# Ledger of designs, part 95: peptides against a protein of PDB entry 5HDT

Target 1, 163 residues: chain A of PDB entry 5HDT
Amino acid sequence: MVVKTFMDMDQDSEEEKELYLNLALHLASDFFLKHPDKDVRLLVACCLADIFRIYAPEAPYTSPDKLKDIFMFITRQLKGLEDTKSPQFNRYFYLLENIAWVKSYNICFELEDSNEIFTQLYRTLFSVINNGHNQKVHMHMVDLMSSIICEGDTVSQELLDTV
Target 2, 163 residues: chain A of PDB entry 5HDT as posed
Amino acid sequence: MVVKTFMDMDQDSEEEKELYLNLALHLASDFFLKHPDKDVRLLVACCLADIFRIYAPEAPHTSPDKLKDIFMFITRQLKGLEDTKSPQFNRYFYLLENIAWVKSYNICFELEDSNEIFTQLYRTLFSVINNGHNQKVHMHMVDLMSSIICEGDTVSQELLDTV

## One batch from the design tools (peptide; made by RFdiffusion4, then SolubleMPNN)

Design b2_p21_1_s3 (from b2_p21_1, 12 letters changed)
Fold by OpenDDE base, seed 4:
Structure b2_p21_1_s3 (fold): chain B 163 residues (1-163), chain A 21 residues (1-21)
Amino acid sequence: as target 1 above (163 residues)
Amino acid sequence: KEEERKKKIEEALKEFRKKRE
């Protein structure tokens, strides 16, 4: 039910942002991030992406560790983009489109472990990119990766080696 | 060296995007 709430949410007023803060925090709990159902995790990731869109350019999460967990979690979900024929592909596409357009990962520059997060993202994206993806998917993937590289002051050698 | 590689990657990604558009 919490998941359904955020799926229909769009950019809200500041008052509504405060109202949904507790829900946003709850969604980032281990209960949801470590849910055994893959489809549930995907839905959670989409909701988290929506939260980042709504609260942009800031995030409602104050814990650096929690933010890291969230983005590592989202990164893991992106592996689902590899199968374009999956019934869940449209949701994976939504996730990709959202985080690419919002540039959600750019908030990670404030984290100590940003290079680790970006490295995992790049490894994941390059592992799933294939010729079966349409032009829009490729565009979003490139947009996401380009934004991080272009806006980052420093990029670890490990990250560079993945590209 | 790192900065140079970063620039090359940026260029490559931009070119990739253009080719796919």
Scores: peptide ipSAE 0.025, ipTM 0.603, DockQ to the pose 0.027
Fold by OpenDDE base, seed 2:
Structure b2_p21_1_s3 (fold): chain B 163 residues (1-163), chain A 21 residues (1-21)
Amino acid sequence: as target 1 above (163 residues)
Amino acid sequence: KEEERKKKIEEALKEFRKKRE
């Protein structure tokens, strides 16, 4: 139920953002992030992406550890982009398109573990990139990675090794 | 040194983009 609610959300008023704040916090709980159903986890990821879009450039999450968990979770879901023929591919595409457009991961620059998050993101993206993806998918992936590099103050050797 | 690393990654990403166009 919570998942469906956020998937239908768009640019909301400040009042609506306040209304859904508690729901946003609950979506980041282990109940959802560690849900055994793969499709549920994908939906949760899409909802979280929507939350970041709505609250951009801020996030309703105050805990650095929670933010890390969320982005590591989203990153894990992006692996689903590998199968372009999957019935769920359109949702994976939506997830990618959203986070690329919003530059959601840029919030991670304020986290001490940002390098770990970005490294995992890059590894995941490059692991799923293939010639079966259309130009739009490739462009979103490149845009996402480029934005992080351009706005980042440091680049680890590990990140270089992923490119 | 970090700026150089950043530049290298940016260039690699640009090349990736061009290959996919």
Scores: peptide ipSAE 0.025, ipTM 0.599, DockQ to the pose 0.026
Fold by OpenDDE base, seed 5:
Structure b2_p21_1_s3 (fold): chain B 163 residues (1-163), chain A 21 residues (1-21)
Amino acid sequence: as target 1 above (163 residues)
Amino acid sequence: KEEERKKKIEEALKEFRKKRE
């Protein structure tokens, strides 16, 4: 499965980037983003996060509309963090850890709809945060939100209302 | 105005982090 290919990549050589570029672009297609299987969508999100990690600081996705779709998609998957007892929780944790460490959402500052993306992210994170989450989960959530605020030039009133 | 908003959110997030540590 194409989804499994990117999760196995642990090095960022230029040759590897070139080899998987076409697969990376295909992974962001509607076929995967709108896949009916929830577990498949989670794996797709993890692979997309890995792609951003591998191709940092420049993502292979150049279309603003596609980038918006991807980050809105990733944000929707983060809802799965709400159930700490789920057998898929470790993959949701991986997704959160990755995007927080890489600061993947920073590319959204280049998008005209950045405030919408960040607002949805904040609302999603605050909706799933609970006392069952360990310290690492909380730290990743805070680091992700704090990084966006600290690096952004402006913060909308809507973002303020979500805190 | 925007700087004030940014400061408020930053402080809120700092307190959130402290609460979870």
Scores: peptide ipSAE 0.024, ipTM 0.587, DockQ to the pose 0.026
Fold by OpenDDE base, seed 3:
Structure b2_p21_1_s3 (fold): chain B 163 residues (1-163), chain A 21 residues (1-21)
Amino acid sequence: as target 1 above (163 residues)
Amino acid sequence: KEEERKKKIEEALKEFRKKRE
């Protein structure tokens, strides 16, 4: 499936892609995805989001299982958005803003387990959305969820304007 | 099943909108 992103015309140079290639492969290892430090995992998630931004609409990973692991990992980090008073909230916001703008999760449509990934994402987001989040956070969460629906099925413009 | 899931998610987004009103 051809994945569309809003950054198709604003991609990084080939030199930048080469720079991140080794990092991309290394960050996807179990050492980082299962790192015991929560702050390290958040940083890894942000770096992975940057990698997807650079390589969008493609990814440097060839293994469907690895891609699934990465997106399930990123989804788990998004739970940190629940605490708006955390010192790390700005980094969680960065993660959300990035993946929403890039439409990073849309690459998962090529995966056999896309339904599982999207279901877990929606459950996570709805579990953390609260009145403590400002309108920008709400907007990014809705954009992220709506993008997946729009890619997979037609959604009325009226609904998109009101959510 | 896929269509039903998408519809359920769409309805969830509607509920989210109502929560913000």
Scores: peptide ipSAE 0.041, ipTM 0.651, DockQ to the pose 0.025

Design b2_p21_1_s4 (from b2_p21_1, 12 letters changed)
Fold by OpenDDE base, seed 4:
Structure b2_p21_1_s4 (fold): chain B 163 residues (1-163), chain A 21 residues (1-21)
Amino acid sequence: as target 1 above (163 residues)
Amino acid sequence: MEEKRKKKIEEALEERRKKRE
């Protein structure tokens, strides 16, 4: 299966950071995170990933609880990677590619519940991988998980034991 | 150490992929 790369890897300006601040705050609201439409939730996740790319290595969110909610939300969306024949697969791929490249989850190291977030991410990725996935999907999953393990301290061994 | 950790993840993921349709 051929999957296009949609992500622009160029660094964003400070002006763009200011522009997207309000959008970032709204997208993290319960209205969007708990939206009843699955396609809307996927789009929200992609937008959140774009926001993290723009603000990297920082985040426009000040609440640890909100950050946890966002990453648990993104993790849940990654379940959609399982069906490689889905019309929305390319968008799920974009989500994976983005968060892997940006190392978005590394912001979670500052959270008290970082271990829970990382564990759920790993379990989700291992639960969706199948023979329909090409080498690019595999590479992004490995890059994402490896970055977390390599940059972590006390939680590294525990995460490795979940593999 | 880092390379060892990465290899472990890669191998585990590949094994899981091969076992699933």
Scores: peptide ipSAE 0.537, ipTM 0.922, DockQ to the pose 0.027
Fold by OpenDDE base, seed 3:
Structure b2_p21_1_s4 (fold): chain B 163 residues (1-163), chain A 21 residues (1-21)
Amino acid sequence: as target 1 above (163 residues)
Amino acid sequence: MEEKRKKKIEEALEERRKKRE
């Protein structure tokens, strides 16, 4: 119930941001990021995406290392987009849609390892796209990658060359 | 230039999608 409530939160509510700050911090812990259950990790990723939606354009995480871990974690979950027939595909779609809409990865520009994060994201998306995906998936992937390239200056050409 | 960059990504992704089952 708590998870569902969190996912339905309005990003414009400061009160809600305060209420779920501790939850946000716990979701970024090794306990959840390294959880042995794949479905739990997916749910954690969706929750983290919601956290970024709520706190956008900022994040409740102050550690650059933690932010890197989170986005590398989210990137790994996006591998699940490959199997369009999976029972969990709708959640993978939600994850993609959310991070694309929010432009969540753009916060990574503040990280010294942003190029690594973006490169892994691009490689992952290009590795999972297949004929089972509809135009909406395609659009979200494009939006996600374009948001990064369009905002970045020094990294833009490098990322374009990886495409 | 942003629109051109977006189009490039779109085309590249579409080509990859077409190539994969």
Scores: peptide ipSAE 0.546, ipTM 0.925, DockQ to the pose 0.026
Fold by OpenDDE base, seed 1:
Structure b2_p21_1_s4 (fold): chain B 163 residues (1-163), chain A 21 residues (1-21)
Amino acid sequence: as target 1 above (163 residues)
Amino acid sequence: MEEKRKKKIEEALEERRKKRE
């Protein structure tokens, strides 16, 4: 309940959503998604996650290919969760917490390549989890993956095999 | 069914976590 309240306070008005549309589109450009600086990419991912939260249940991205690129990009950033002692860990945690709470990946159900996206997400999460992670990280990862499996009626066997 | 699926994921993730240093 407390977490939801905090997230709700960060939502923008409809007017503000329109103002940020251009920014949202620019953040999804190759310039940012393929930025050479790892910290910049992390910030971009966090911003994209915030955009999905603000625009939920919709997204300002109309291109299926672009949406796929974005979620594949976010998935790649989640690899940074592995090092719990990293100075940037809290931001990686934020990214995980946000996308789990918002159920951001559920937008991918509308995409043709949804199974590919979900598979990569699952593989990534299972590859980074370690004993340094506390119960909060575990909970968010479970929530994120469970939402996809439970809400997706046609989850591929390949996805299930990752569990 | 949903609860069973969630439990499966939870257990699988926990087991993976325990196996990693």
Scores: peptide ipSAE 0.541, ipTM 0.924, DockQ to the pose 0.027
Fold by OpenDDE base, seed 5:
Formats: C-alpha cells, structure tokens, sequence
Structure b2_p21_1_s4 (fold): chain B 163 residues (1-163), chain A 21 residues (1-21)
C-alpha cells in the first residue's frame, strides 16, 4: 500500500505534502531501508526519490543521521544499474533520472559526512557504467555528479581528484 | 570553471564506459 501510494504521486501540492508526511517518515524506517527483498528496497528508493521531489527544496527528514542513511541507501541501490538486461532496469533508470533532475543529493551539503556520501556516489556510478548504457544514462550520471562539483566549491577539488 | 569540471567528469565517465562491457 505505502509503496504504491508514493509512486503514484506526481504533484506536490501542500495538501498532499501534509497528507503523506507520516507515511514518508515511516518509509525511511529501518524496516524498509533494511528490507530483505532487493526489489522492495528498489521500490523504497524510488519512493524516497519521489518524496524528495515532492518536498523540494526541503526534505521531510530533519535528522542528519537519517538523511545520511537514506542517501547511502539510495547509493547502494544504484548498483543495480550495472545489469542493463535486468527486468528491473527501468526502475533503476527512473531512480537515476529522478535524483539527477531534482538534484536530490544537494541536500547532503548540509551534512557533516557529505564528502563520504558524494565519494560513495561517484565510486558507485563509475563502477556500474558500461557499454550497455545509452547516452541518456550517461547524461544523467554526468548531470548528477556535475551538479555536486559545481555547487560545492570546498569539496570540488577533492571529488575531482577521485575521477 | 564549472564547464571545465563538468567536461572532466564527462570524459572520465566515457573512458570508463568504453573499458567495460
């Protein structure tokens, strides 16, 4: 029920934000982030990405520790981009497209461990990219990484050195 | 500066893509 609800939200009215706030908070619980089913975790990541889109530029998650957990979780799901022939690839693509377009990771600049989060993101993306990926996947990866490099002057050189 | 940084990432990612199946 919860998974379907968030995936169907394509608008960000104030009424919808209020209505689904509690569900959004529950979605970020350990029960979902540590769910044993890989497909469930992917759907959770997509829902979380949708939540960030809806609540942009803010986030309903105010705890720095929770935000770190969420973005580390999303980063781990992006490993699924490697298999372009997977029946779930379209959902992994959706996840990538969403977080790149929304610039969801930019919220991490406020976190103490932002460098760790960004480094793990970059390493993950470089580890999954292969010849099976089309130009759109490439573009979204570049856009995602570039938005972080261009906005974070203090972290830019460090991240560029990892490339 | 921003364009230069973006280009560096783009080139690095493309090179990695070409090396992997």
Amino acid sequence: as target 1 above (163 residues)
Amino acid sequence: MEEKRKKKIEEALEERRKKRE
Scores: peptide ipSAE 0.544, ipTM 0.924, DockQ to the pose 0.025

Design b2_p21_2_s1 (from b2_p21_2, 7 letters changed)
Fold by OpenDDE base, seed 4:
Formats: C-alpha cells, sequence, structure tokens
Structure b2_p21_2_s1 (fold): chain B 163 residues (1-163), chain A 21 residues (1-21)
C-alpha cells in the first residue's frame, strides 16, 4: 500500500475543518471515550480517525494529555480486530486501514509519553493478529509499525522489546 | 532511547514482518 507521511498529506478543505471542529472536541470528551457501549466506542474511534485524516498533519487538539488519551483509546478499540467473524469487523478494519494510511500516530512523536503510546500499540497489534486475518490486515499492520520505526528519530528499548 | 542506523531499522522492520506473518 502506498502511504503518505503525515506531514506531507494534503489537508482537506477549510470548510470541512470548520464543520468537524465542534464534533472533534465533543468526541474527545470523557463522555464518549468512556462510553459504556462498546459499539459506540468503536464508532467514536472511527470518527476520530477521520478527524485526524481531515486535519493532517495537525490535530484540532492542543492538549498533549488529551492527545494521549485519544490514541490510548483508539489502541484499545483495535483489540476488536481479533474476531474476524464479528459483525463489527468491517469497522475495525476501517479503523486500522485509516490510521495506517494517514500515519495518524506520528503526531505522538512530540508527546512526552510517546513511548507508552507506541509500546501499547505494538503489543495490541501483535496480540490480536492471527492466521484468520486476510492479507490486507497483515499489510496494514506492517505499514503502521514500520512507519513508526522508520520515521522516529529515536526508539525506546521497551518498544524494541515488543518486536 | 536509542538512535537507529539504516541497517538497524531494516533489521527491526524484518522482525516485525516475521512476527506478523
Amino acid sequence: as target 1 above (163 residues)
Amino acid sequence: KSVLSKEEIEEIVKKIEEKLF
């Protein structure tokens, strides 16, 4: 798959950015990130992924803590990739495909807790992948993980230990 | 944190591929 770097991606129209700004702020609230319904959380994650695509290479969030919460949240949703027979699998696939294509996690490089975010991402992806997944899932995971290694200036030993 | 050489990056990527397939 051809992947554009997060910093090199063309931004969507300013009209779209304005349209989604209010939604972006609401979706990042604790109400949605800690919503009791699993299906709602998945939909929220997909919407957040779309928001990052629209705002790339920036994000509509200025708080490092909020960004950390969002990506830790998205990582938790990716656990749903494990069951390939789930009725919601297509949405989990969409989430993976989107964040891999956009390189959404690259915005985390400037965060103080980037190591924790990337380590948890790698552990999650390695834990859910199995022989029942199609080739596209495998390729998206490779693209996502490899991009982080290739584009990061430094990596922690903790992250390397996940490989 | 460690700075990785080109060769080290290639090795890590290979390990990722091997673990995912």
Scores: peptide ipSAE 0.579, ipTM 0.915, DockQ to the pose 0.698
Fold by OpenDDE base, seed 2:
Structure b2_p21_2_s1 (fold): chain B 163 residues (1-163), chain A 21 residues (1-21)
Amino acid sequence: as target 1 above (163 residues)
Amino acid sequence: KSVLSKEEIEEIVKKIEEKLF
């Protein structure tokens, strides 16, 4: 129910932003980010991605540490893209598609640990891509990573070394 | 950290594409 609700949210809807603000904050709690069930974590990631979509270009989270935790969490979930035959692959695909379209990770530019976040993202994406993925997966990854390169003021050598 | 020129950005993007495809 929660996932479906967020997926159907209109971007930049102030009414929806207000309505789900508290839920957005709770979804970023350790309870959800460290949930023992892999499928639950995936759903949480999708919800968080949807939240970023509707709040873009802003974020409802004010803590830099929390933002870092969220994006590191989302990055870890993207590992699930590796198995195209997984029953949850479509949701992993949705997660990738969403964050690529919204350019969600661009919020991280202002974070002190942006380099760590981006580096882990790039390493993850490069590690999961394989011959079983369709063209759209490849393109979304390109879009996501290219956006960070194009729109970032500076890029670390560590990030460049992942390429 | 370094500021990238337009040409450098294009090169990096190309490398990303090459690594993903």
Scores: peptide ipSAE 0.585, ipTM 0.921, DockQ to the pose 0.717
Fold by OpenDDE base, seed 1:
Structure b2_p21_2_s1 (fold): chain B 163 residues (1-163), chain A 21 residues (1-21)
Amino acid sequence: as target 1 above (163 residues)
Amino acid sequence: KSVLSKEEIEEIVKKIEEKLF
């Protein structure tokens, strides 16, 4: 129910954002990020992506450690893009499309561990992409990775080595 | 860490495209 609610929501007013703050915080808890069910983790990732969409360009999370955990978690879920025949592929596609369009990872520029986050993202995306993916998947990945290069003040050699 | 020029950014973006397509 929570996932359906966020997926159907557009960017909200400040009052509405406050209403969902507690829910957003709970979704980022270890209970959900470390949930044993793969499908649950995917739904959590999609919901978190929607939260970033709703709160853009800000985030309801104030802890740098929590933000790092969230983006590392989302990155791990993107591995599911590899199997284009999976019944869950459409949700993986949604996750990619959302974070690319919103530029959700741009929040990470302010984090001390931004290099680690971006490096893991690039490695993950390059590892899953193949000729079986449609053109839109390729374009979303280009948009996502190019945005980080274009909008970042600096880039590490480690990140450049992934390209 | 390095600050990238406009030309360097364009080159990196091209490399990303080449690796993804």
Scores: peptide ipSAE 0.584, ipTM 0.920, DockQ to the pose 0.711
Fold by OpenDDE base, seed 5:
Structure b2_p21_2_s1 (fold): chain B 163 residues (1-163), chain A 21 residues (1-21)
Amino acid sequence: as target 1 above (163 residues)
Amino acid sequence: KSVLSKEEIEEIVKKIEEKLF
C-alpha cells in the first residue's frame, strides 16, 4: 500500500513536496477517508498529518470542503487514543504529537466551518483523556487546544462551552 | 463569536489545563 511507504518520509524540502504532491491529493480522496479498515484509516491520518507537516504553513489542498473533511477525519481517528493498551496506540500517539507540534489545525481558521471543526476536536480530546495516559499525551492535547485559543482572533461560545 | 482579551485567553488556557490534568 502506498501509504505505508509515504509514512517513511522524513524531509521537508521543496523537491520532496513536489514529488509527493499527487500522492497527497490521492490520500485525501474518499477512497482513503472512507476506507473500511480501521487500521488503514489510521495510517491515512498519519500520512495526512505528515503532509501538513511538510507543507506547513500551507497545504496542497485548496478546497475548503476537502480541508474540512480531512480535519474531521483526523479528529475521528483521535478517538483511538482512548485505549492505551491497543496495539495501534503508538500510531495514535504519533498522530497527536504531529498535529500538536505542527499546529496543523490552525489552517482551519480560514474555513467557514472552523467552529464546527474545533468544537468536535475539543469534545473528542476531552472525552478520550484519562488518568491512564502519560503526561506527554496531556501536554500535546494542551498544546493543541491552547494554540487554537491563543492564535484565533475570535472564539465561539460553543467552543468555550466545551472547556 | 467573540474577541478575547489577554486575560480571558489566560483563563481559558488554565481551564483547559485543569480539565486535561
Scores: peptide ipSAE 0.584, ipTM 0.920, DockQ to the pose 0.706

Design b2_p21_2_s2 (from b2_p21_2 with R1K T5S E17K)
Fold by OpenDDE base, seed 3:
Structure b2_p21_2_s2 (fold): chain B 163 residues (1-163), chain A 21 residues (1-21)
Amino acid sequence: as target 1 above (163 residues)
Amino acid sequence: KSTLSEEEKEEIVEKIKERLF
């Protein structure tokens, strides 16, 4: 129920930011990030992406460890893009579109483990992309990865090696 | 970690595009 409510949220008012702060924290709990149902995890990822969209450019989460967990979690969900015929593909697409548009991963620049996060992201995206994907998927991936390169101050060789 | 110039960033972006398309 909570997940569905957040998925339908399209407002970013200050009232909503404050109202759903606790919900955001709850969604980032291990209970949801490690939920056994794949579809639930996908919805959680979409909700988290929406939360980042609402709070952008600021982070609703202050814990570096929590942020790492969230983005590693989101990255894992992006693997679902590999199957373009999946019934859930549209939600995977939404996730990609959202995080690309918002530049959600850019919040990780200040994290100690940013290298790991970005490297996993790049490896994941490169591994799932194929000729069966529509043009928008390609473009969103370009936007997402390019933003990290262009707006980041430094990049690791490990990240560069993924390209 | 290394600091990238704008030119280097552009080059990497092109590589990303090549890898994705």
Scores: peptide ipSAE 0.706, ipTM 0.951, DockQ to the pose 0.686
Fold by OpenDDE base, seed 5:
Structure b2_p21_2_s2 (fold): chain B 163 residues (1-163), chain A 21 residues (1-21)
Amino acid sequence: as target 1 above (163 residues)
Amino acid sequence: KSTLSEEEKEEIVEKIKERLF
């Protein structure tokens, strides 16, 4: 697994898009999304976030079901932000920072199950955040959630009820 | 699903901020 090396990507050139296409597809497989090791799943989530950054505003995944699986998976990993003293906290922070900056979840607007994806995201973030988190965590969460509200054409009542 | 006005969006964003800080 070349996950650790993949996390060092900085550019989003067309050449890199082609180079990492196969890796992107493999990282989204059930083998990695359902990996028994929590640390491996976190690394996979970070790599997937990097992939979305490189391919933004598009995604290398054409299947709506696969996109749903990926974002539900990423959302589950964000629960790890709760323990600010964890040795892995910096990686959880990186994940949040990346998806907030890239506005990765916005590609879900056209998905049939976008409501479920956004609702789970909001519930997760609201359940994790507390006064022990640094200012940047709060701001990234605001940026992520606000982007979905402001740039989305429609919002479900279920999502609004989470606020 | 409902379409939100700009004012409604701003109100929701403020609620998000209040809950996260």
Scores: peptide ipSAE 0.706, ipTM 0.950, DockQ to the pose 0.709
Fold by OpenDDE base, seed 2:
Structure b2_p21_2_s2 (fold): chain B 163 residues (1-163), chain A 21 residues (1-21)
Amino acid sequence: as target 1 above (163 residues)
Amino acid sequence: KSTLSEEEKEEIVEKIKERLF
C-alpha cells in the first residue's frame, strides 16, 4: 500500500524524490482529488501530505493552481476530524499531525490565493474542534495555525477575522 | 494584507489558543 510506504519514509534523497515525482503528480490529478469515494480521498490526502513531507520545503508541483487545489482538497478532508468515533479518525489525525509538523501550508505563502487557502483552513479547523477531541488535536491545530501567523510575512485581515 | 510585529503575532496566537481550547 502506497500510504503505508510513505508513512514510514523519511525525507528522501534527490534521487528518491525523482522516483516518486510521477506518483506525486498523479495523486494530485482530478481523478484522485475528485474521487467519488470519501475513504479514497482521505488516503489521497494522507499521501499528498507525505509527499509534502518528503519534498519539504519544496513541492513537486509547479502550478500554483494545482497547489491551491491540493491544499483546498486537504482542508476539505480535515472536516473529517469532527467525528472522533469514526473508524477513519486515526487517518484524519495523521493528516492533521503531518501537515502541522511539516508546516505544509507554509508553501502557500507565495501563492496568489494564499488568503483563501489559509482562511478556509482556519474556518474549517475552528468549525470541527470541540472539547471531545484529544489534546493532541488541539495542539496540532495550534501548531498549524500559529506557524502560518508567525512565519508568514503578511496576513490578510480576512484571515485575522477568523480568529 | 498586514505585516505583523512579533507582539502582534503572539497576541494572535493566544487568540487562536483561546478558540481552540
Scores: peptide ipSAE 0.704, ipTM 0.950, DockQ to the pose 0.694
Fold by OpenDDE base, seed 1:
Structure b2_p21_2_s2 (fold): chain B 163 residues (1-163), chain A 21 residues (1-21)
Amino acid sequence: as target 1 above (163 residues)
Amino acid sequence: KSTLSEEEKEEIVEKIKERLF
């Protein structure tokens, strides 16, 4: 399906980017972000992460509010990392791996609500991590959080208080 | 919000590592 297709894609050409623009917009709609099925929401998050990977370092979204909604949504999905024995864990792992590798959240640096986005991300990741997770999960979280600190110009005290 | 020196960034990264491991 769509997720599997995106997983197999390299960073696409400009023509391919245009092809997926409409899909990207639809996936960011309230219909999908507020879908009642948890598995559907996870798939949507993975697709959105893949879209950010394809469009990196740019985003197919121009609205700051939409970007905020998307990253808050992705952050909520990352809570699923807490159950390492879930049949969906591999997909949650993929989500984390992707956003860490791509540094997807760095697109939020210029957003007015970046502090809220990063703070929620940090709180979520710190809340789900435990000794049951393998080394790769720990390292991806370190990479993701460290990138925000190292590549950002400013940091809020609220964010620092999460650490 | 405040700007961070490279040293301050490194210190925060170490705290993140301590919190995650």
Scores: peptide ipSAE 0.706, ipTM 0.950, DockQ to the pose 0.692

